# Peptides against a protein of PDB entry 8BZL: the designs that were tried, part 160

Target 1, 228 residues: chain A of PDB entry 8BZL
Amino acid sequence: SYDRAITVFSPDGHLFQVEYAQEAVKKGSTAVGVRGRDIVVLGVEKKSVAKLQDERTVRKICALDDNVCMAFAGLTADARIVINRARVECQSHRLTVEDPVTVEYITRYIASLKQRYTQSNGRRPFGISALIVGFDFDGTPRLYQTDPSGTYHAWKANAIGRGAKSVREFLEKNYTDEAIETDDLTIKLVIKALLEVVQSGGKNIELAVMRRDQSLKILNPEEIEKYV
Target 2, 242 residues: chain B of PDB entry 8BZL
Amino acid sequence: SRRYDSRTTIFSPEGRLYQVEYAMEAIGHAGTCLGILANDGVLLAAERRNIHKLLDEVFFSEKIYKLNEDMACSVAGITSDANVLTNELRLIAQRYLLQYQEPIPCEQLVTALCDIKQAYTQFGGKRPFGVSLLYIGWDKHYGFQLYQSDPSGNYGGWKATCIGNNSAAAVSMLKQDYKEGEMTLKSALALAIKVLNKTMDVSKLSAEKVEIATLTRENGKTVIRVLKQKEVEQLIKKHEEE

## One batch from the design tools (peptide; made by RFdiffusion4, then SolubleMPNN)

Design b1_p18_3_s1 (from b1_p18_3, 8 letters changed)
Fold by OpenDDE base, seed 3:
Structure b1_p18_3_s1 (fold): chain B 228 residues (1-228), chain C 242 residues (1-242), chain A 18 residues (1-18)
Amino acid sequence: as target 1 above (228 residues)
Amino acid sequence: as target 2 above (242 residues)
Amino acid sequence: SLEEEIDKRLELDHEELK
């Protein structure tokens, strides 16, 4: 059966393993990204940290470089592999090109990696989608999304994971120039978007912000509650 | 490429990796392993199931493995797979030490193995490892640590957790009795015995069926010690008296 | 070793993306 094989074309032209990997993404915790004027914001649904679990080991948002960070939906172990590869590439680029990567560059790298795993014998696709945000060296904020197929696009705002549809619908209605006029408004937009699918409370949201020429900042629950 | 087999763990139509889930199911039938983090140490307690009268005196722990001077692990699942993974852990730790002239950070060792586990779920020609691990360790970054990893390559840090048989019940008991910020190694040992007594399918807990290791710091050095049978007997006796 | 095999695969993948 083609749907039970390695990533191959079905008779009707489908790559079932890629589609099934996309289903894995849909089961993942919701992540949202928004590009503001001078800020990029990532938010992720925190599944209730199990009692006795160490919070530091439950990270859904990570830095790829000083100017780039990523959130993901899907298989955590798969994501770790992608993150590690991306980090290596970011450092390699700095050494070889003497400049940090553009957000598009690193997105394309990740996308290419994913695509390869859809075409290589004996490999399955990565079961992750990613939101990649950051700033180019010219100070331009960027948001990209990748999926298991290796497709990538630039976005003003987007969401991935189990609640992505609802979050996207919210963003389509509420993402305006006025809504992102300030950093605080942009952050508020992300939080409101996540609250469409996440139970109320700052404890259930992981939020990261990157402002121009600043490092990634993870907001604490108290800071998040100020925007609710 | 000759390195990639046509056989691989693949997604189901629902986006699940059933081979990984099946491996985890197998682990659910393995002997119980507990880990408990205390303020002054961390411990592993594991069920010893293979008590055959003809077995030579076990000088070595069946379920608990020393990885390096600062870390140990316990395994639940396929023994052969466990042996491979524990060997890899030791090799990774050794290579790191040689390269950097310092012990590998605990989480880094855990993640290194988890990446291997993940690879066996993604690369062709291999099946997932049918093993979950508990890791205990100390490093200068985070002090005493407890981690759990599964066949998928996922891991997490814990204050207390359980893998193997009756793990859900054990976790429930740990949640009830674990006192955050007040847990001493002594109290952790008592808790371990309490939980094992309830979760092991035995009428009476005996020292021969339990392996316990503690990891402490003494004079700026990590000390990993497997409790002697007599010590375990005393812990059991104390529990029975309560 | 398993580690070496995995590392080699990872490195090859990385090189192919350069």
Scores: peptide ipSAE 0.014, ipTM 0.611, DockQ to the pose 0.080
Fold by OpenDDE base, seed 4:
Structure b1_p18_3_s1 (fold): chain B 228 residues (1-228), chain C 242 residues (1-242), chain A 18 residues (1-18)
Amino acid sequence: as target 1 above (228 residues)
Amino acid sequence: as target 2 above (242 residues)
Amino acid sequence: SLEEEIDKRLELDHEELK
């Protein structure tokens, strides 16, 4: 019923529906994002596609605009809603402001949307976290993360989903200026990070890269294996 | 609208708004934020809990937000709620500036947000914001000011106060050590370090875990400055030597 | 779309509270 408050405070001050949504995220496939010097890279754990499933329909990395893309962990259906709304906002921004969105802007938009669903009657939180990467109009690479609560922060590198803890631990140890000195090294860092939790090497990794003034490129398995 | 007429926040038989109280419980677990008013300025000191090497420092501060040229705030509670409220504060301030061609008075900005907070406790289909704020500012009407607001929409002006973890103990210490009429910004900074050292759940106070912002007037302009880590280290060192 | 309608409603609700 839409007349029921779904997300309310517990006596001890917890928003359990938000916390439970975060649990849904933890069950999701692992995604990692890394900001390099002139590149942003997203990597996602690729689950084995079921027999007869169209791979086209199992995309975990998507473009929001020409300069922004995102990966998510959690409920795919929820993600679709957020993605579509974000795409509309990106287009609207181009029309009204005559410039593409900044990565921060669209992140804040998504975060605000999520937050509203934690405070409005008849709404449950979105069961997704997202890594949002891209370039601002000035050419600065950006990485942001959002969670079901609507919180967002900027990161040099981060991970979400089932293997996020292990991947983050790896990144904490291995993210250095030297490790991101080149585009190739940055890509290698992402792959190595994912390999902490993904079995069978490059076959189970989806990798997308965006370079400054370039469109999003999804690497094929052969290209990924080059970095393994 | 009819769809959102359901009352989430209602009075108990005893006349209590439990959802507001529960929101305040959430705030009690947040990092400590202090505000101290001095004769020559105001300061906010906040516990920094989110220390991660992979964070990209994009914000003015983790816990301290610049609202306009004359005001800043610190937040305790749910971060996402805080982001929404700080955005609203900025919008309100900007709209006022555009409409009246002068900065919004500090108390008026606080009141405007408090009305929003209150509404979220009264109108159907909403939960309270799980956030308390400390506001520091300067205006031509009252000079340097410090305010506190809570999830109920209640607010008050303060000479010194604290929100978040161990706030009650901090307030007690502030009451004991705050010297009315004699508080300089320098003394206020020292007091802030003293109180944080005792109230933060840390074994050793470090500059990495503390954010401090000061609001002063220089040459007829408001200056909001976040202290550098080295400056905070010096304050901590000085405290340890006393 | 349903999403747009929901968002519109949420925005209206927020405006009422301001």
Scores: peptide ipSAE 0.014, ipTM 0.510, DockQ to the pose 0.023
Fold by OpenDDE base, seed 1:
Structure b1_p18_3_s1 (fold): chain B 228 residues (1-228), chain C 242 residues (1-242), chain A 18 residues (1-18)
Amino acid sequence: as target 1 above (228 residues)
Amino acid sequence: as target 2 above (242 residues)
Amino acid sequence: SLEEEIDKRLELDHEELK
């Protein structure tokens, strides 16, 4: 019913709740994604980890399937809902289609879910943006970004969250074929990009890499420092 | 702005969920609850505020609830909301046990409830739960565990944490005194008393005003025990002697 | 239960997305 409508058009055509959800994303910790030649890399600002907090429970990079992983910015609880739904879809796809999802497919699924919450009465938008990376079955690395509105696009590199503007500016200047020529260079690019907004070097960065035909690998702080 | 304060949980222009924040504010006025993870166990310590002169000497746990054989929780916030959520936790745990013929993993129980909390922040016609919870438990995957959840549906694992009144001060004290890798249940109990003594707005800490539960492993079984008043008195006495 | 109600809503959402 109209009385339960949360996300409605303004007279000038704005969906304010979506815009406000985007503001929630901007307050989130920074995440960056880069597509290399044979690697995809996600990096996240590790600001939310407090003393006495268990780091395993504050992971901002998660696997959706063996071939797809996601980082997000915004409301963590909202993200958990999206992640769970996406994981179920990935498994369902494997069972019904007998192939893993493409990165585009699962991104579209997530985007559609988000969009539905912008149009359904009695629901608010998800307060998250996501960077979704992985490999298609043909071995092609992919990077997608989605926002609270349910829009999504493919990217070579992108960033979300509070430091996204600065990180994107860095990536625009430094993302070249030479910069992603090797896996190590690609990783270095992500770290350098995050260091534009993250203080104290590798200690405040969570970094994950996925190579072709390999599972998601989260780098430890020592491994990250190698690239700093 | 005030316009967003009285409506269904919606985003403010700044991207804030004020109804969730207000729920957290309500929790800040609740009795203090502490959780401390040790190498050989985990504990909850909670302020007891409902002390009535006509209460029978048989002490019950007001704020600490057994969820199943391997988990317990403490609540801070609106009592009615807490009762609903603790009941849901028990139901979730029971359903899992029936379905899989094994106890629910600790984190999975926490996340299940957190998804419920989150939903009440996203669906129209609902308000956030005015409750934060501390969870203690043991499972075969991670051993002893301590979790905290809030009205937003966020949760985290902790070595030590606090919710409710003066939680910030308590957390600060825990950060100072908690020794990672060296925490025994005995030392954790002492630390809990120390922190409660400073965070509770009382001139003298009394065993009547404190509930403590410990979760340990004995002979391959989880043991959840609420300390008797005499035991708490001894802990307080030891603290006063130091 | 509250959980069942929420799960049902989530399932309905999923069906709407198909």
Scores: peptide ipSAE 0.012, ipTM 0.607, DockQ to the pose 0.073

Design b1_p18_3_s1 (from b1_p18_3, 8 letters changed)
Fold by OpenDDE base, seed 2:
Structure b1_p18_3_s1 (fold): chain B 228 residues (1-228), chain C 242 residues (1-242), chain A 18 residues (1-18)
Amino acid sequence: as target 1 above (228 residues)
Amino acid sequence: as target 2 above (242 residues)
Amino acid sequence: SLEEEIDKRLELDHEELK
């Protein structure tokens, strides 16, 4: 039955289910995003993968389209739903409008979907925040963040998940024009930021980069170690 | 009572819609937004709270949204709800323009959104939008206009009003200082700064924390302009000298 | 799929409010 109200206002004006969903995000693995001059970089904390688990199934960074990728913190199952919907929308947009989505467009789509789940019959909020990065048609790099409420903003750099506070504090101090002057420096910035909360170095980091007019590239551990 | 807090918006035994009231409580904690109608224009003044170093500065306005060429709005409440409603306003306005080949009258746009808000208080499984809006606009029917709407779907036209934090105090100040029939846009701007200076929970009013938009008519066209930070600084300085 | 069903229901709910 979809008729039951789940997300309602408290007497003091709070949406508890949204706040609780945000708590679920805070328990998630840390993700970091940085917008450089001609590059966007996502980094995610790798959870200890069980020895018998296929590493391919534990990816926290995924492509939404050729020009857009996403990292998330929170409930993986919820993320799959959002990712699938976003991918379908990206393809639909390319077919109907004959252009790829802008990063803002797909972010707004995801944000709207999340917001609706905070206001719809018998549905709980999505327990995820997302960092969405990519390039617009004009070659402008973009970084957006969404939360369970459906709010979204554009960022130069941001972090989500359990270590987000510490990572953001680091980025606030270290994000400068000089720090993102080159692609390599931008990548280094992301790695350094994530190392504020990730133990045991580059082996526990998943890193993806997207350059202008290039597809998403996931760096291997050896490539990551070159920046550490 | 708890019984009505966990369900679809329904009437209490006393005839109250608690979910609507609770939504209004949420708005009370939001940043202050003012609207003032003048003889030669309308303005919105809003508190800017989100100043983050890592925020991408491409956003010209946090709380003020252009709806079409003749209307703008400001929002107090839940940002995600606000985004949905402002998008809907734009869509309604565009559909009207396409259908009738003229801009939607201001009140009709406000009413259309209010019907949606009301529906979210009546339909099963829906919660109210946690948002109040101020609308400024111009049309050929009524000229310059200022409207306010709340989560219930109620709306009204105003000469001056306020939503969000300390709105009651702001409205009281506006009632005292607003001179009907004599209000110029310049005077309205000064009044807005005066009221914000007293109602914002800040020790010192700064231009970084205030957004102001004006709607005027120039050469038979509506002009919506967001004031530059320097202009707002000048207004604040002038107020401090008075 | 369950996802499609939920999405369809969501769309219908919103259409009713238009």
Scores: peptide ipSAE 0.010, ipTM 0.505, DockQ to the pose 0.020

Design b1_p18_3_s2 (from b1_p18_3, 7 letters changed)
Fold by OpenDDE base, seed 4:
Structure b1_p18_3_s2 (fold): chain B 228 residues (1-228), chain C 242 residues (1-242), chain A 18 residues (1-18)
Amino acid sequence: as target 1 above (228 residues)
Amino acid sequence: as target 2 above (242 residues)
Amino acid sequence: SLEEFIDQNLDLMHEELK
């Protein structure tokens, strides 16, 4: 059966392994990204850290470079590989081009990597989608999403993971120029969006904020509660 | 035409990696391994199932492996896979030491192996490693540390955790009895014995069936010590008297 | 050796993808 093969086309033109990888993403914790005017915000559903687990080792939002951050949904181990490759590329770019990567550039790099894993005879697709946010060197905020197929698109706002549908529906209704007029409003929008699918408020949300010319800031639970 | 390697771990229609899950299932049938982090040290306790009388009493820990001067691990799962991975850990640690002239940070060593594990879940012709590992270590960055990794290449830091047979029950007990911020190595050892006594499929816990290693700091040096059978006996006796 | 295999394959598997 084609569904048990490597990533090959079915008779009807489907890449089943890619589709199945997308199902793995849908089982992942919800992540949301929003592009504001001068801010990009990532929010992730904080899975209840098992009692006795070190929270430091449970990170769903990571920096790829000083100007780029990524959240993902799906297989954590797969994500780590992608993150590492992306970080190396970011550093390499700085060395060779003498400028930080654009958010689009690194997204395209990641997307290309994923795409190649859909064509290799000896590999399965990555079981992750990613939200990639950051600032280009010119100060333009960017948000991109990529999926297991290696496709990528720019977004104003998007969500991935198990609650993505509900979060996207919320964002479609509530994402307005007015709603992102300030940094605080943008943060509030992300929190409200996540609260559509996350129970028990700010304790179960990981939130990262990157402002223009600033480093990634992970908000603590107290800071998150101020917006709720 | 390179034949599609039938051994490639692939996604199920529901997005599951069954080969990874099956590897985890295999680990569930392996001997129990515990790790407990204390304020003044960290320990591994492992079930010893193969008590062959003819095993040369060479004080070889069957399930606990020294990785370098600052780290040790225990393994639950396929022994051959364990040997391969523990050797790889040693090599990674050694290469790092040679390159940087300092010991590899604990989490970095764990991550390096986890990337290997992940690769065996993604690349053709390979099956997942049928092993989970507990890592104990000390470094200057985070002090005493305990990590767990699984066949998928996922890992996490823990204050206390368990892998192998009856791990769920063990974890439940650890959650109940572990006192955050107040755990001494002495209390951790007692807790390990308590949990093993309840989770091991043995009628009576004996020192012959338990391996315990502690990692401490003495005079600015890491000391990894496997407890002698007599010491384990004393711990068991103390538990029975409580 | 597994190391060689890992080194060759991880690097190659990751590099062949470069």
Scores: peptide ipSAE 0.026, ipTM 0.613, DockQ to the pose 0.070; fails the geometry check
Fold by OpenDDE base, seed 1:
Structure b1_p18_3_s2 (fold): chain B 228 residues (1-228), chain C 242 residues (1-242), chain A 18 residues (1-18)
Amino acid sequence: as target 1 above (228 residues)
Amino acid sequence: as target 2 above (242 residues)
Amino acid sequence: SLEEFIDQNLDLMHEELK
């Protein structure tokens, strides 16, 4: 009964609904995030968009605020709820504190939201993981990941979704100070990482770049191909 | 309609709260955390299980949290639950400070959180927190203190205790080796390493897998310090030589 | 409609988590 969709402990001490939500994330399209020196980059695997679908409606990378963007893996509808609430919080913070949120702050907000849905009766966990990137007001680039449980950590680089394991293995081997020495090298690193799991090159990759003191830029396929 | 299933945490026919017990089971699978009270300080030692190369530097520790200037805690169990509870602890401590213009007494902070934990076992529509905590602190009333709390909202003061994986074995070892009234912070650190070496599911204890924090008093101020990796290495080396 | 029901209850469901 969907009325009893309650996250409870199993006899073995497991939260099955959280674990199942994590499985939903693993079925999602792969997303990767990399923190460079003065740049943050998000890349997402494009699902084969049906010929008749409006590409504008299928964006997997979205801005939460001028200084923060997010990619996700898992249930798109769940992601929409989280994104909207995060955007509201970002705006509220600007109004009340007179400064934009730090990337950690908004990550913690999202994480707390997810956690609460794991303890509230009649609610299931969010079936999403998220990569949250951006710049703090002091110009420090940040990358965070959240999962369905509400756990979050800061990363230099990470991946989520179906190809996350392979992408992470690639990043563990190839993420060096030299590999992120320039903005272009950082972008190349993300593309190369995604190509571990994405077939047919740059046409199947969505890439977003945020540079220090600049707005989020979504790269077009032609721009992506220049890096490949 | 508030269609919250009011039956999340209920008594069994035998009078057991299974959801609380299952939460405790989850904690039993978590990394080991130790607390030891000494005459001149208190320490927390925690197992670090997940070492990821791509993880960004953590300023304090993965499992040890500073609550205020006079208190810290370690957590065994669900990380997300721990984050919520540690945030609440900080908020409670801050509110008290603002209201009374003095730091919250250690036991009062522990009790306040335990009341919250208990509520999540009694009120419908909530599950227990899958978290046990060790608290270390200093206050003017009782000096150095060590507390343990569990998902039920129960707590107690301890001279030494352990939560998480192999906690029962660790507690047994602590009972054998803890010398009441003679425990220095130095000896407590050595004891912590000894117990972790035997209770952690690792072939070899390494500094990268252990977090240690000490709480001491210096010049009338509380000092909470996370030991550097090199310091932990020295403690491990000393233990291996003995 | 189901949509109206969800919209009417959405705020209540979210407020309880505050």
Scores: peptide ipSAE 0.016, ipTM 0.525, DockQ to the pose 0.020; fails the geometry check
Fold by OpenDDE base, seed 2:
Structure b1_p18_3_s2 (fold): chain B 228 residues (1-228), chain C 242 residues (1-242), chain A 18 residues (1-18)
Amino acid sequence: as target 1 above (228 residues)
Amino acid sequence: as target 2 above (242 residues)
Amino acid sequence: SLEEFIDQNLDLMHEELK
């Protein structure tokens, strides 16, 4: 079976399958990431879970390792594949190198995987963007973003998904050293940013916090309401 | 309806590799990169397009990559493709060093990557890399060197060249102003600013939009240096005063 | 051979993609 190249260049030099994958991301629920001084925070828009769905099964924020977590926008099934591979790599790295991965390392791994799927015969790009946050072993907080093309960059703050433009505009105006001076202020910044696009207040927000030398903490709705 | 050849890069009836040509079109829309060879060094100058306030100011060169102690490159085209290729270049250079206990010659590193690029045009139903590269380096065989490679896997040595947006116009300017045998690194830097000022689609050239790296030899060692923003500002100012 | 190199890299890519 001649595996047909799915992702090819157009006459004008565009990779349409990558661009279309980016459109799939834009249809996804909004995710926000902010790097504070000693904290990283992820916020995600909760899709209206059908009344009968177990809310525990619709987590858009997941741990990749003890020191790294990820939020995504786009195709959930695609995200699952990427997450699983990233987790395996994190574990493998600990076993072989005897140190946890840096946030940049695992981001590069994910980015490389995505890029390969844009250049592999018979494969389409992943329809996801991801915000990857965590702490390096030296205690430095990091935030990275990846897209379907396999590009990645480090950010102070960023957003992906349907409301990303509005959220980014908010962050560009409001992200200051004063705004992230404390952990609480950083959390508040993420919530305020997400509220630019999320309807019905704090009940529709999932928020995760990682502090230095601490595990990922998912805030409950009551904790979120204290910041709003 | 030009059937987007959904297959492995194949020849058209006219003998053209359209996927390679289309990849080159993608590069034509990328930021401008210049390379200039001088008697006492080599330089890369690249347009910086991504200026976002929320970027983590990792002052890492966006478009210029150190490959090893003796080589650097700049990239025009798809960033993700560039990252893969630059990583591969580093791996090839490291493996060579381990195997032969000496740095890889510049041309051999370029050729190794070009073989990979070529393979992606011929085998496995893969698309070409949407990337052109400029390489600068020093080795004991040929001294200072400048190379260019394209998506087809072709490469060549140059005294001065340009890739990316408005590359044809830049090359024409370089041909007019480049003085063979008399080019100093200082004059090369001035020439780079002159060409970028005319070829970049910006109203005014600013230091924030230009990255420059130089490769020189000091005390028998290769030194790769990215110019500070203040240094680039001085070069721009000097050009405006002339 | 370049083919072997490509095959090895493709195989590595496929294994990494597996």
Scores: peptide ipSAE 0.014, ipTM 0.490, DockQ to the pose 0.020; fails the geometry check

Design b1_p18_3_s2 (from b1_p18_3, 7 letters changed)
Fold by OpenDDE base, seed 5:
Structure b1_p18_3_s2 (fold): chain B 228 residues (1-228), chain C 242 residues (1-242), chain A 18 residues (1-18)
Amino acid sequence: as target 1 above (228 residues)
Amino acid sequence: as target 2 above (242 residues)
Amino acid sequence: SLEEFIDQNLDLMHEELK
């Protein structure tokens, strides 16, 4: 059965393990990213936390460095490995090059890591897609996406996970220069996009913003409700 | 046999490397890329399948990559594999430049990558790259050049060739219309449009779905240029009027 | 050896990703 094999080509030229990893991503909570003029915003669907689970421990948005953060969809354990390696690389880059990584650089690193896990024996693909946002040293906001195959692209806006299709359709219709003219409008756009798939309003949304020359800020539910 | 399909690239009883063949199947489903060598330049033309409105403006072609000042390539197959290989090409070229203080010869760069591809078909624990490449370049040894490489690590020089979807039909058309020794870059561009119009699975060829890059020599320097959408539109219009 | 060649190139790929 090709389904149980290491990532090998099928007779019709498919890498089934990569495709199945993509299916794992589709089962994940929805994440959205939007690049504004001087802001980047990540939003994630909060899963209903079991009554006994500490809500503080379930962070789906994490910083990779002071100037870059990441949201993911798919296997949380896989994401942890990728995040840790990316953080080490960011620190290494600061030490060796004496500058922070560009968002493209760290995205390429993550993408290459994922790709290698699709081509090495005894390894399976990572079951995660990621949205990586941040600012380059020159102050340019960036948004990148990676998938289990190791493919990556730059985006103005994108979504991953269960509701990604609906969220992307919304963004394709509503992402305009006018819609991102201000930081507040950009945040509002992300919230509206997530509300296409998230039930019960702002209580089930995790939102993080990074402004130019500022650290990552996670918005509290009260702050989110002001935009809704 | 299913047993050979799930293991490292090994020979079948019939002497076939199925993983390499299957990698080639993956390429067959990819967008069409063609290359044409002319007397005064070389070109790559590639199908753009996925135009997403939310994509950030990519400064360079989606499928055509500049490798150095004298070479570019186009890719057909798995995008992530292509990214790895194109990065490797750039590294090889840069290392050569640093070591020898001159640009790497075109064929030497192609060969270096092909050795890597071949290794991924021979050593355990690796799968073949699901990518074919077209290379265009200029060097002082052979002038303008066009090469093709496949997942096996094989490569060849060409006057004109095609990879990806409907490549066989495209190659047949190129064989019929390519005039050896008389091909100008202008004629090559027209031929590229003609072939793409017939081989792409689109009702009508549009500039949005086609990427074209040219490599020429001006004042003793190599110039690699991606055609603007308006230029491609003009080429398509000229073809429709003929 | 080809194995060494692969390893060296893989490492180089890792370094470029650094």
Scores: peptide ipSAE 0.005, ipTM 0.494, DockQ to the pose 0.022; fails the geometry check

